# Peptides against a protein of PDB entry 1ZZD: the designs that were tried, part 121

Target 1, 109 residues: chain A of PDB entry 1ZZD
Amino acid sequence: FQVVNPYLLRDLVDLGIWDEGMKQYLITQNGSIQGLPNVPQELKDLYKTVWEISQKTIINMAADRSVYIDQSHSLNLFLRAPTMGKLTSMHFYGWKKGLKTGMYYLRTQ

## One batch from the design tools (peptide; made by RFdiffusion4, then SolubleMPNN)

Design b2_p28_5_s4 (from b2_p28_5, 14 letters changed)
Fold by OpenDDE base, seed 5:
Structure b2_p28_5_s4 (fold): chain B 109 residues (1-109), chain A 28 residues (1-28)
Amino acid sequence: as target 1 above (109 residues)
Amino acid sequence: MEEYLKELEEHAKELSEKLGSKFVGVEV
């Protein structure tokens, strides 16, 4: 089942743009508001889904966390449209950032 | 589409092995 982010719902209501059409749009877009022209960019930046966050940023965050752990940790990566180029870049960038060993989880949408 | 995803998984596993990391799996 799909759950709408309650904070996103609140903000959309406050903007006065919440209606049945918006609800259906969010359902079909798996919670993404990036394609909506009537939503301010600041809200789009705030409510990026895991599919819309830069994979480089995710890898950087994982590398930062590794400073405080003494054992290997799992890295979860999410790609909406995976390509060979993206996979290659992710692996090499992870390696460069010190994630030479560890568990890689790839999730696609 | 399933064949494409399998190819991606195999490629990711190969890269992980070469880089000294472990690829666990692909979820769709």
Scores: peptide ipSAE 0.011, ipTM 0.224, DockQ to the pose 0.760
Fold by OpenDDE base, seed 1:
Parts: sequence; C-alpha cells; structure tokens
Structure b2_p28_5_s4 (fold): chain B 109 residues (1-109), chain A 28 residues (1-28)
Amino acid sequence: as target 1 above (109 residues)
Amino acid sequence: MEEYLKELEEHAKELSEKLGSKFVGVEV
C-alpha cells in the first residue's frame, strides 16, 4: 500500500499534470518523480524518496541520533538492488560510524 | 586506534561470514 505525499499531490495538481496516468506512474515508481521530464528540478530535489537518498546519509543520520539513544536501536536501510558486497560495505560503514546494533532491517524495493 | 581498527576488521569478517544473521529482510 502506497500513500502519495499530500504536498507532492498539491504541486502536481498546480502544475496541471495530475491525472490517472500520473497516479499510476507514481504507483509503479514508488512515489518517485525523478524520471519525469515535465517536473522542475527544484521539485525533484524537494520530493526525494527514501530510495533516492544516499544510504551513506541515512547511516550518518542514524549515527547522529544514536548519540542520544541506545546503540542497540535498529537501523533501517533501503536498497533497490542489494548485493552482498554492498550490504557488507554499508554495515561496515555503519560500524565505523558507531552503529553497533546487531541487526539491521533491510527494506528492498 | 589500533584496537578500534582491529575490532572493525573482526566485525567485517564476521559480517562476511554471517551476513544473513545480521539482517532482517523486509520487502516493501
């Protein structure tokens, strides 16, 4: 089940490009508008999904909040096409940044 | 620092051997 960001919906309507086709496109793209040629870049930058954010940034954010919470907290990672090498690298980087949790919750698209 | 690096290497090795046990897969 997918929910469209209400602000994104508003902006797409304001651009006059919201229709059933756009709705279906967003469903198939899991909310991403990055591939749409008729959307201004500023909106693409504004409405990045978790899948479009650098995983290194996500790990850094987790490391930042871990300063104030128990280090045993779960880390959520988002990968479109995970490989063993990439997973290992990400986990190692997380460890390097002080994330010593034993389990990571991997979300795949 | 050397101890920390050693810990990192050991952890990396463990992950390589037991990666499956370190991750809970959730399909979205």
Scores: peptide ipSAE 0.013, ipTM 0.214, DockQ to the pose 0.204
Fold by OpenDDE base, seed 4:
Structure b2_p28_5_s4 (fold): chain B 109 residues (1-109), chain A 28 residues (1-28)
Amino acid sequence: as target 1 above (109 residues)
Amino acid sequence: MEEYLKELEEHAKELSEKLGSKFVGVEV
């Protein structure tokens, strides 16, 4: 089952667009509001799902965090369609950014 | 390196299928 982000729910209610149809839409869209025409862009930017955040951004965040830890840490990556090219790019980009480990947990949609 | 990554990808896919999950760990 899928749980709607409570903050997103609040904002949609405040916009007056929350209803059963919206609920079903979010369920079918895996929580994404990017396709909704009546939602301000600011909210779309705020409520990006894990699938809507670039893997490069995720790697950057992980690299920044890794500076302060000595133990090995894992990186969770979310890919819609994993390819060899994407994996290779992530590997080299991660290396370039100084990730201490090459352990990646891949999640596919 | 490319060959190694290919092997890892294939292994990850196999594990994912066996576990019935789309989440797998790969060490590169």
Scores: peptide ipSAE 0.011, ipTM 0.236, DockQ to the pose 0.148
Fold by OpenDDE base, seed 2:
Formats: structure tokens, C-alpha cells, sequence
Structure b2_p28_5_s4 (fold): chain B 109 residues (1-109), chain A 28 residues (1-28)
């Protein structure tokens, strides 16, 4: 079952837009608020789901932290529609960013 | 779809080995 982000719930309540309709909307949208016209853009940016974050951004973040932490950390990749081309691109991009020893864990929606 | 994902997993493992990275797997 789906669990709403408690911080998102708090902010939606503070905005006064939390109701049964909003709850049903989030269920149908897998927790995404990107399509809501009455939500500030700043809030949308804050609560992007893992499926809405650029894979380059995820790789960049992983590369940045790998410089300062143990290189055995795991890199989680999320793709709605994985293709061989996308996988290849991510692998080479990760290579260029120094993720030579990174662990890749691919998740699909 | 399951067969396709399995193919992607195997190809990703091959690429990871070549690049020195490790592919863990695919979670649907």
C-alpha cells in the first residue's frame, strides 16, 4: 500500500488544501504533486519523487559523495521505461563521473 | 516484460563488469 510522505502531508495541511479529494489524487498519482495547479512550484520541487528526479542528478549526487565516503556505497537508479540505450548512457555517465566502483541497483516502475 | 527486464539485467551486468562497476539487479 501507499504511504504519504509525512512532511508533504504537513505542508499540504498548512496550505489548507488537504482533503479526501487530495488524498485520492495522491493515490492515483503515486504520490506526485507535480500536476496540481494550486501547489507552489517550490513545494513541487521539494517533493519530487524518485521517478521525477533526473538520473543525471542522481548520478552527480552519488559521484559527489563518493569522493568523501567509502566507495562501496550503492547507487539506486529509477527508470519508468528502461531501455538498453538509457542503461548504457547511465553507465558511461557514471564512469565519467568516477563511479568506477559504484554498485548499481536498478528499479523500474 | 519479465523476459525483457531479464535481458536488460544481463546486459547491464556485462557493462558494469567492463566499466569496473557492479550491477546488483533489477527490481520491478
Amino acid sequence: as target 1 above (109 residues)
Amino acid sequence: MEEYLKELEEHAKELSEKLGSKFVGVEV
Scores: peptide ipSAE 0.013, ipTM 0.222, DockQ to the pose 0.758

Design b2_p28_6_s1 (from b2_p28_6, 8 letters changed)
Fold by OpenDDE base, seed 2:
Structure b2_p28_6_s1 (fold): chain B 109 residues (1-109), chain A 28 residues (1-28)
Amino acid sequence: as target 1 above (109 residues)
Amino acid sequence: EEEEEEEKEKKLKELEELYEKYKHTLDE
């Protein structure tokens, strides 16, 4: 399943583009909306997943080999003028919040 | 349900440790 930020879901609904196809797309894209042509760029900039930060950072983290990260559990976060440091901090904070407060899970039927 | 929460907590700890270890590489 794919964890998704509830605000992202709201925004997609508000755009009128939320449907079963969109749901499946997000699952296959690990929650990323960057490839969607019908989403405003502002929203694309506003929402990031853990995998949409610096690839170098991700590679460095992956090189540890002590922690398994399932891409299907990546989380979209609502971002406000993020620096790389802030982005990463928000990603982990959002993950923490999601795990503790419950997140919306996209899954195939 | 309790088992699911325990799994989430374990995952959280792993990610937190990973972040603390590699956060210094973010600006490279």
Scores: peptide ipSAE 0.022, ipTM 0.313, DockQ to the pose 0.090
Fold by OpenDDE base, seed 3:
Structure b2_p28_6_s1 (fold): chain B 109 residues (1-109), chain A 28 residues (1-28)
Amino acid sequence: as target 1 above (109 residues)
Amino acid sequence: EEEEEEEKEKKLKELEELYEKYKHTLDE
Protein backbone atom coordinates (compact mmCIF):
# COMPACT_ATOMS: atom_id res chain seq x y z
CA PHE B 1 0.00 0.00 0.00
CA GLN B 2 0.96 3.65 -0.43
CA VAL B 3 0.74 6.35 2.21
CA VAL B 4 -0.55 9.65 0.87
CA ASN B 5 -0.62 13.14 2.31
CA PRO B 6 -4.24 14.29 2.61
CA TYR B 7 -3.30 17.75 1.39
CA LEU B 8 -1.87 16.28 -1.79
CA LEU B 9 -5.15 14.50 -2.38
CA ARG B 10 -6.98 17.77 -1.83
CA ASP B 11 -4.79 19.60 -4.31
CA LEU B 12 -5.20 16.90 -6.93
CA VAL B 13 -8.96 16.99 -6.46
CA ASP B 14 -8.94 20.77 -6.77
CA LEU B 15 -7.08 20.40 -10.05
CA GLY B 16 -9.76 18.01 -11.24
CA ILE B 17 -7.27 15.30 -12.05
CA TRP B 18 -7.95 12.88 -9.21
CA ASP B 19 -9.32 9.59 -10.46
CA GLU B 20 -8.63 5.88 -10.33
CA GLY B 21 -5.82 6.24 -12.82
CA MET B 22 -4.15 8.88 -10.71
CA LYS B 23 -4.51 6.70 -7.63
CA GLN B 24 -2.82 3.81 -9.36
CA TYR B 25 -0.10 6.09 -10.64
CA LEU B 26 0.67 7.34 -7.15
CA ILE B 27 0.84 3.77 -5.89
CA THR B 28 3.36 2.83 -8.55
CA GLN B 29 5.38 6.01 -8.02
CA ASN B 30 5.45 5.85 -4.22
CA GLY B 31 3.43 9.03 -4.01
CA SER B 32 5.58 11.06 -6.38
CA ILE B 33 3.90 13.53 -8.72
CA GLN B 34 7.12 14.79 -10.28
CA GLY B 35 6.50 13.03 -13.56
CA LEU B 36 3.00 14.40 -14.11
CA PRO B 37 2.81 17.00 -16.87
CA ASN B 38 -0.61 18.24 -15.82
CA VAL B 39 0.48 19.32 -12.34
CA PRO B 40 1.77 22.86 -11.77
CA GLN B 41 5.45 23.12 -10.98
CA GLU B 42 4.68 24.90 -7.73
CA LEU B 43 2.83 21.86 -6.46
CA LYS B 44 5.62 19.59 -7.60
CA ASP B 45 8.07 21.71 -5.65
CA LEU B 46 5.82 21.62 -2.62
CA TYR B 47 5.47 17.86 -2.52
CA LYS B 48 8.94 16.77 -3.55
CA THR B 49 12.04 16.29 -1.44
CA VAL B 50 10.95 15.91 2.18
CA TRP B 51 7.66 14.23 1.44
CA GLU B 52 8.95 11.89 -1.21
CA ILE B 53 11.93 10.92 0.89
CA SER B 54 9.65 10.41 3.85
CA GLN B 55 7.31 8.24 1.84
CA LYS B 56 10.20 6.15 0.65
CA THR B 57 11.39 5.76 4.22
CA ILE B 58 7.95 4.78 5.45
CA ILE B 59 7.54 2.20 2.72
CA ASN B 60 11.00 0.79 3.25
CA MET B 61 10.35 0.48 6.96
CA ALA B 62 7.21 -1.61 6.47
CA ALA B 63 5.03 1.49 6.33
CA ASP B 64 5.34 1.95 10.08
CA ARG B 65 4.57 5.59 10.69
CA SER B 66 5.71 5.39 14.29
CA VAL B 67 9.11 4.18 13.16
CA TYR B 68 9.23 6.92 10.56
CA ILE B 69 8.65 9.60 13.16
CA ASP B 70 11.63 8.29 15.08
CA GLN B 71 13.91 8.64 12.06
CA SER B 72 15.77 11.84 11.28
CA HIS B 73 17.37 10.58 8.08
CA SER B 74 14.57 11.94 5.92
CA LEU B 75 15.23 15.38 7.31
CA ASN B 76 18.95 15.00 6.77
CA LEU B 77 18.38 14.03 3.15
CA PHE B 78 16.12 17.01 2.74
CA LEU B 79 18.88 19.27 3.99
CA ARG B 80 21.07 17.99 1.19
CA ALA B 81 18.46 18.83 -1.43
CA PRO B 82 18.11 22.60 -1.19
CA THR B 83 14.95 24.34 -2.29
CA MET B 84 13.66 27.87 -2.08
CA GLY B 85 13.22 28.87 1.53
CA LYS B 86 9.55 29.72 1.26
CA LEU B 87 8.67 26.45 -0.42
CA THR B 88 10.83 24.60 2.05
CA SER B 89 8.95 26.08 4.97
CA MET B 90 5.60 25.28 3.43
CA HIS B 91 6.72 21.79 2.58
CA PHE B 92 7.85 21.14 6.11
CA TYR B 93 4.61 22.54 7.45
CA GLY B 94 2.65 20.25 5.16
CA TRP B 95 4.72 17.33 6.28
CA LYS B 96 4.06 18.11 9.94
CA LYS B 97 0.37 18.52 9.30
CA GLY B 98 0.34 15.19 7.53
CA LEU B 99 1.83 13.50 10.54
CA LYS B 100 -0.65 15.05 12.92
CA THR B 101 -3.75 14.85 10.75
CA GLY B 102 -3.15 11.31 9.60
CA MET B 103 -2.40 9.60 6.35
CA TYR B 104 -4.51 7.89 3.76
CA TYR B 105 -3.57 4.43 2.63
CA LEU B 106 -4.04 3.70 -1.04
CA ARG B 107 -4.35 0.09 -2.09
CA THR B 108 -4.54 -1.64 -5.42
CA GLN B 109 -7.89 -3.12 -6.38
CA GLU A 1 -2.17 5.41 23.77
CA GLU A 2 -1.73 8.77 25.41
CA GLU A 3 1.85 7.95 26.26
CA GLU A 4 2.50 6.94 22.67
CA GLU A 5 1.11 10.22 21.42
CA GLU A 6 3.29 12.13 23.85
CA GLU A 7 6.31 10.27 22.59
CA LYS A 8 5.41 11.09 19.00
CA GLU A 9 4.96 14.73 19.87
CA LYS A 10 8.33 14.75 21.58
CA LYS A 11 9.97 13.32 18.48
CA LEU A 12 8.21 15.84 16.29
CA LYS A 13 9.55 18.66 18.41
CA GLU A 14 13.02 17.20 18.16
CA LEU A 15 12.74 17.15 14.38
CA GLU A 16 11.48 20.72 14.39
CA GLU A 17 14.49 21.80 16.40
CA LEU A 18 16.81 20.06 13.98
CA TYR A 19 15.07 21.73 11.07
CA GLU A 20 15.46 25.15 12.61
CA LYS A 21 19.11 24.45 13.30
CA TYR A 22 20.02 23.39 9.79
CA LYS A 23 17.45 25.07 7.54
CA HIS A 24 20.01 27.72 6.61
CA THR A 25 21.92 25.12 4.66
CA LEU A 26 18.98 24.72 2.29
CA ASP A 27 19.48 28.19 0.86
CA GLU A 28 23.22 27.93 0.22
Scores: peptide ipSAE 0.014, ipTM 0.269, DockQ to the pose 0.087
Fold by OpenDDE base, seed 5:
Structure b2_p28_6_s1 (fold): chain B 109 residues (1-109), chain A 28 residues (1-28)
Amino acid sequence: as target 1 above (109 residues)
Amino acid sequence: EEEEEEEKEKKLKELEELYEKYKHTLDE
């Protein structure tokens, strides 16, 4: 399954591009929107975080197929140039906060 | 709704366990 940031979902809906196909695409792309040609670069930058890289690493090493999207505040932490260890911890914390406040779970079925 | 929240909590715990297991590899 794929945990999705509710603000990302909102933005995709506002763009008029959210549908079942988009849902499946996000699942196959591990929650990344970076490859979408019809998404403004500004939004790509907004949701491009170290969390996506971290999650990919965790998934690949654990043989787990669950992918998660972090909150936008994780990008702000990155801009302050924290250490990777601290950044990862804060990203994960942000994810937990997002999950507890209404993250959506997308499943293949 | 309560069942959904319980499932979310279970998934959160699973992810937390994975994070703790592999966090040492994230800086590689």
Scores: peptide ipSAE 0.022, ipTM 0.341, DockQ to the pose 0.066
Fold by OpenDDE base, seed 4:
Structure b2_p28_6_s1 (fold): chain B 109 residues (1-109), chain A 28 residues (1-28)
Amino acid sequence: as target 1 above (109 residues)
Amino acid sequence: EEEEEEEKEKKLKELEELYEKYKHTLDE
């Protein structure tokens, strides 16, 4: 399962491009919007900084079990010693803010 | 709902503690 930043979901909705196809795309791209031509570069830069790099680190930390927050806002963390290779304080802060507002699974219905 | 939020907060604090422990290994 894949965790998604609620602000990203909001921004995609605001752009009018959020639909089932977009959801499936994000699942296949591990939440990355970098390959989307219809997303402003400013948003790509933002979410690259505060989300995507952090997600790589989180995946490394969750080696044997998935970290997830479902649509009911439940949080389950199964972390090993953190792999902080490409993470910065700003990246972690952005990810942490996402957790505080509730992070959601993207999955097929 | 309240219990679920409390559990989230606990796990977030645990993550923050891990961050503080390992932040010195972050790239600058």
Scores: peptide ipSAE 0.016, ipTM 0.304, DockQ to the pose 0.098

Design b2_p28_6_s2 (from b2_p28_6, 13 letters changed)
Fold by OpenDDE base, seed 3:
Structure b2_p28_6_s2 (fold): chain B 109 residues (1-109), chain A 28 residues (1-28)
Amino acid sequence: as target 1 above (109 residues)
Amino acid sequence: MEEEEKKKKEELEKLEELFEKYKHLLDE
């Protein structure tokens, strides 16, 4: 599963570029939009920082879960044997703890 | 594409509703 900022998802929808291809791209890029040619630079600059903060925050909150980072410099987050129940509880926990960026979960193909 | 965009927005709204409904279960 790939975790994505829900506001990023909203912005991509508003841009009219959200589709199955975009979904798969985000999964492949671990939630990063920096390589997308059809996204305004302003949004890239914004979500560069927002994405990193969001990833760091969710990692900290999910420390007691089966979570690992493949590359520390990029903060790519993965869950070992994730279930919908576990992801849902983590999502609710993040919201309750005041996570403002939020997270949305995309299933891998 | 337009229909898919609408579906995603609805999914986010549903998640928010579910959180508000069940957040009490996380209280001690």
Scores: peptide ipSAE 0.017, ipTM 0.308, DockQ to the pose 0.054
Fold by OpenDDE base, seed 1:
Structure b2_p28_6_s2 (fold): chain B 109 residues (1-109), chain A 28 residues (1-28)
Amino acid sequence: as target 1 above (109 residues)
Amino acid sequence: MEEEEKKKKEELEKLEELFEKYKHLLDE
């Protein structure tokens, strides 16, 4: 399944730009907002930074979890078969290991 | 260390609550 950073979702709602079109766009873009012209650059920079921090931490913690990171503009983290319970465990573990914010985007392959 | 872990756990719980609040938007 697909998990979007809760702060990103909140911010998109607060901007009033969240709709079905936006949802489909994010799915197509694998969660990336970098190409959206109607999103403030500050938010783009913020969530790019969040992704960088999260990906670095996840790489260190998920070696045994079949994780693949797309280093393209999509800013994606891929798991083969994540479950909510597994993701929750990863979140807690990653947080204890120094995550400053939740994962930017997590996608099931 | 324990106090720091507790703070991080609480912050994560807040994030999870936020996600639960808005996750319905992903199912539209």
Scores: peptide ipSAE 0.016, ipTM 0.289, DockQ to the pose 0.024; fails the geometry check
Fold by OpenDDE base, seed 5:
Structure b2_p28_6_s2 (fold): chain B 109 residues (1-109), chain A 28 residues (1-28)
Amino acid sequence: as target 1 above (109 residues)
Amino acid sequence: MEEEEKKKKEELEKLEELFEKYKHLLDE
């Protein structure tokens, strides 16, 4: 299954492009919207930064006990000069925001 | 595809566990 941020779902719905086909596409793309031509680049950039961080990178960092949450930098600073630590923090931030509003799990039928 | 889905599920579970461990750092 694929975890999806509810804000992403909202944005896709607002764009009028959310349907079963889109759902299946996101599953196959591991939640990435980068390949969608009908999504504004600004949204692609946003969700790439906030949500679509490499899961492998995060897991590898965890395995090396190097995962941490950076509380000293704002989201804007993360966007401006991201580091592995900042990216991990942003991933967790996005995940937490999703949890607060209810995570959605995409599954194949 | 089934094996890939299984691996993905396991990966997501690991991420969830990791998040649960560190989410307190994001709390006010």
Scores: peptide ipSAE 0.015, ipTM 0.324, DockQ to the pose 0.062
Fold by OpenDDE base, seed 2:
Structure b2_p28_6_s2 (fold): chain B 109 residues (1-109), chain A 28 residues (1-28)
Amino acid sequence: as target 1 above (109 residues)
Amino acid sequence: MEEEEKKKKEELEKLEELFEKYKHLLDE
């Protein structure tokens, strides 16, 4: 299973690009949007950075041994014109929301 | 409170604590 940020799923739906093909693509790419043709390169660069930071955070959090964290979590946020502060807040909020409401798992039908 | 919700709450609290500890990594 591939866990993805709920905001990313919402935004992909809002963009009208969410379908079975997109789902399979994200599963294959472990949540990466780098290969999406309809996303501006500037945003790809930003999300790449956010993804890398989130992975480092997850690794360090896991090393703390306080909480088990699935390495398959995709914490990418699909935001338009985001600031670092906003990304930080929504990143954490999306994570918390996932815990509260249940993580959204992508899977093959 | 259902056991499932209790577990989620506890996990959230732990993650919040860890986030505060490691949030500085987001400045990289």
Scores: peptide ipSAE 0.017, ipTM 0.307, DockQ to the pose 0.106

Design b2_p28_6_s3 (from b2_p28_6, 12 letters changed)
Fold by OpenDDE base, seed 2:
Structure b2_p28_6_s3 (fold): chain B 109 residues (1-109), chain A 28 residues (1-28)
Amino acid sequence: as target 1 above (109 residues)
Amino acid sequence: EKEKEEEEKKKLEELEKLYEKYKHTLDE
């Protein structure tokens, strides 16, 4: 199974591009959205680190770390004035929250 | 394998440092 950031899935759903084809695409691309033409660059930048680091390694190394960010505020700030710092923080929080609440696993049907 | 894991560990540590530096911006 391939681990995917739950916020990435949400964002893809919000973009209206999530379907079985997209799921299969992500599986073949090891979770990378960098090649998708219909995804905003800001989202590509946000989730770049997820693709660059092994999901298994991240799970093992980040399991003992605690992160807290208000999700609604982080999204609002991201949309209003995205910066690399904000993107990094939001990305990390989203990842850690996914680890704590259970990650979504992509699989073929 | 070990070299890759160490590289990823460093990337995670850098990410954590950046988070600590900028997390206050998310509370605004």
Scores: peptide ipSAE 0.017, ipTM 0.344, DockQ to the pose 0.199
Fold by OpenDDE base, seed 5:
Structure b2_p28_6_s3 (fold): chain B 109 residues (1-109), chain A 28 residues (1-28)
Amino acid sequence: as target 1 above (109 residues)
Amino acid sequence: EKEKEEEEKKKLEELEKLYEKYKHTLDE
């Protein structure tokens, strides 16, 4: 399954482009919005960094099971310019908090 | 709703275990 960044979801909803089609697109793109023509470049740039860090985390953890991890609080961490190690830990912490508060899951099956 | 919450909890626990196992490779 894939966990969706709640801030990304919010932004897509605010843009009025969130629907089932968008959901399926994000699943196929592993959460990347870079290929979306109807998303402002500023948002693409913002979430590109978040996505890259999240993907790195997913890849490093994918040995045992196929799991996609969310990007929730990594955005705030970027603004504070943390080290990679600290960012990784806090990124996962943010994900956990997001899950506890009702994280949205995308499933491939 | 309660059932969904329990399922999410189980998923979280599984992911936490994976994180602890592989966190040393995340900064490479």
Scores: peptide ipSAE 0.019, ipTM 0.328, DockQ to the pose 0.114
Fold by OpenDDE base, seed 4:
Order: structure tokens, then C-alpha cells, then sequence
Structure b2_p28_6_s3 (fold): chain B 109 residues (1-109), chain A 28 residues (1-28)
């Protein structure tokens, strides 16, 4: 399975560009948004750093701690022992921001 | 609805505490 970065997903939703096509694009691009013309450069820079982190580490983090907000904006939190592998300060910063504003969590099987 | 909101707030606070606990491991 592939897990979409939850704060990336949030940001894409906030931009109003999240749809089924975007989901499929991210799947084919292994989570990279660098090739998207409709994404602000600021976000590309932010998530470039995140993308530089091992995808395995990102997936492990998402598996250990999942935050899901449904269409009704209900918040569901799934907490496990956190996996703190090769993480950057930027990654944690993004995660923290996601926690404060709520995060969408998407898995593709 | 208010009760649910308070419960969600508490859950978020717990996650934030976990972040603060493990952020020091970033440079390890």
C-alpha cells in the first residue's frame, strides 16, 4: 500500500486541487509534487525536503500515527509507538502543523 | 457536539505532547 503524506494532502485540499486525478498522479509519482504546475513553489520547496526523507520512514510514521478527518470534519486519531527514523526538522515541523490544523489521511491499497 | 469537540481537542493535545517528547531525536 501507499500512504499519501497527510499534511501534503491537507495542503492540496486547501488549494482546492485535490481530486481523483490528483490522487492517481501522486500514486504514479511516488508522492512527488515537483512536477505539478498548479502547486505554489513554497509548497514544492517544503515537500521536496520531506520527499528527501526515506519513503519507508514516511510510510512507517504514517502507519504508527494516523490522523483521519472525514467529510464531516470529525477527527479520528490512531496512536501507536512512534517510529522516529531518519527524520528532518522540516518533516517534524510539517507534522506539527498538520496536528494543529487537522490532517487528512489517505491510503491507497 | 461540544463533548465530541472537547474529546478531539484532548486527543490532539496528546499527539502534540508526543511530538515534543521525540523532536530531540531528529538530530540523532
Amino acid sequence: as target 1 above (109 residues)
Amino acid sequence: EKEKEEEEKKKLEELEKLYEKYKHTLDE
Scores: peptide ipSAE 0.013, ipTM 0.237, DockQ to the pose 0.063
Fold by OpenDDE base, seed 1:
Structure b2_p28_6_s3 (fold): chain B 109 residues (1-109), chain A 28 residues (1-28)
Amino acid sequence: as target 1 above (109 residues)
Amino acid sequence: EKEKEEEEKKKLEELEKLYEKYKHTLDE
């Protein structure tokens, strides 16, 4: 299984690129979006930091939370956060909130 | 392993600093 930031998933939905293919791609890429051509560079830069934190660390922090999702929800983060600073804060907040409320796990169907 | 853990800790710390710096923007 793979832990994914719930806000990242929602961002991908907002971009209109979330589908089963994207899900499988993220699984093969260990959650990295760096290779996605349809993702704004600003978001790539933002989520790169999270990606660089080991999944092990994330899993440990979310030991009491496990959520598997196969549906999409929208958050519109970069519409609400046009600056890197705002995106960064929202990203971190979303990450921590995701840990508190439940981490999303992706797996092959 | 320990070095990796420390690196991740530093990265997390940097994220926390950024959060504290820009948390006010979440209200906008």
Scores: peptide ipSAE 0.021, ipTM 0.357, DockQ to the pose 0.248

Design b2_p28_6_s4 (from b2_p28_6, 10 letters changed)
Fold by OpenDDE base, seed 3:
Structure b2_p28_6_s4 (fold): chain B 109 residues (1-109), chain A 28 residues (1-28)
Amino acid sequence: as target 1 above (109 residues)
Amino acid sequence: EEEEKLKEELKLKEMEELYNKYKHTLDE
């Protein structure tokens, strides 16, 4: 599976371009933002080589950030072959960490 | 009230057990 970089998500949200259309685009592009016309080149350069971090780490960072923002944003994960057990565990962990918004599970095509 | 509290506790326990069963999948 592919996990969306939490900093990328933050930056896209800060740009005000994070929406359902963006989610679908990222799914089709396997998380790449290189083809997005509404993203500054500076950000494209920054995220050319994005490392994947553990799901748990991402959830922790998302939870920590959500405490300080008025409108918390959902944690988005791209799962190639999600199982019910995996989804359940992630959801429960996120809940325990106090995430204000649910997690959106995005499946790659 | 006590019955409702018991129900909540049982539900939480079930969720915790489920989490413990599948928490290892978060690292995959």
Scores: peptide ipSAE 0.024, ipTM 0.337, DockQ to the pose 0.398
Fold by OpenDDE base, seed 4:
Structure b2_p28_6_s4 (fold): chain B 109 residues (1-109), chain A 28 residues (1-28)
Amino acid sequence: as target 1 above (109 residues)
Amino acid sequence: EEEEKLKEELKLKEMEELYNKYKHTLDE
């Protein structure tokens, strides 16, 4: 179950290389950009280590989705090194933002 | 497998829409 990294999406858009082909490529590569020749090495190195992004931003987007889309949606969070404290804070933050469902998917790497 | 790919594609479209809405809040 793949979720788009918003920061990665931003960087690809800024590079002007985001298109349908890129989208399909990322799907087949499970989100990896390591094989892309038109991506600067600096970005490749960054996204080797940056699995976690602003979780608050992700939760905000998830909350927005759950409110405005009349369909069942899950909250998916990805953490590189989750701590109990961080998970707790994220849970409360999501709850505070009015997520219809709890944390459905927690992915770690 | 095809169903899974379709789900992922729909998710990507959804994320694109959300990105356009929240891109200004990134890194804040």
Scores: peptide ipSAE 0.017, ipTM 0.268, DockQ to the pose 0.022
Fold by OpenDDE base, seed 5:
Structure b2_p28_6_s4 (fold): chain B 109 residues (1-109), chain A 28 residues (1-28)
Amino acid sequence: as target 1 above (109 residues)
Amino acid sequence: EEEEKLKEELKLKEMEELYNKYKHTLDE
């Protein structure tokens, strides 16, 4: 079950590039517009999917939040192509950043 | 007490070695 972001849909319509072909492309790409040559870079930066965000950035944001709360919070990570090495590195990076908990949810695409 | 301390130090060292081995993958 996939729903197109309504704001992204609006912007694609405004660009005049929304059609049935574009719809099918987004379905096959799980909502990503990063590979589209006719989309401005500004729009690509605005509508990054959860799979396109740097995992290191996510860990940094989680660490920043953890210093202001006295209770553990969940860390959700999304990997398009996880490897054992990458998972290990992420765990220890989070540990060094002082996260109160390890990865609570790991989703793969 | 000394045995427990030694175990913790060894565990920490192993974790650091694993981190150093795979830290480059964070930028992939």
Scores: peptide ipSAE 0.021, ipTM 0.352, DockQ to the pose 0.658
Fold by OpenDDE base, seed 2:
Structure b2_p28_6_s4 (fold): chain B 109 residues (1-109), chain A 28 residues (1-28)
Amino acid sequence: as target 1 above (109 residues)
Amino acid sequence: EEEEKLKEELKLKEMEELYNKYKHTLDE
C-alpha cells in the first residue's frame, strides 16, 4: 500500500477533485500530481519543491545501507524508486510542519 | 485486518525513525 501525504489529501479535497479516480491515479503515479491537468500549477510547484528540498535527505537515506539493503520492508522502495522517494519526501515535509498523524493509506486493487 | 493495521503501524514507525534520523537535512 501507499501512504498519501495528508497535506496533499487536504488540498485535493479542498479542490473538490478527490475521488476514487484520483485515488487510483495516485496509486499508479506513486503519489505524483504533476501530470494532473485539473490541479493548479501552484500546487504542483509546491509539491515539486517539497521533492527537491528533500533530495539531500533521500540521498542520505540511500547511503545508509542498513535501510537500503533491507528488502523485507516496503520502506526500502522509497529509497530505490524515485517515485516512492517523492512520496517519502512529501511525508517528511509534512512531519516537519508538524503533521505527523492523519496519514491516508492507498490500497491497490 | 489486524495484520494490515500492524503492518501500517510498523511502516509508520519506521518512517518516523528515518525522519528523525535525517530531518536535519531538510533544514539545509
Scores: peptide ipSAE 0.010, ipTM 0.246, DockQ to the pose 0.069

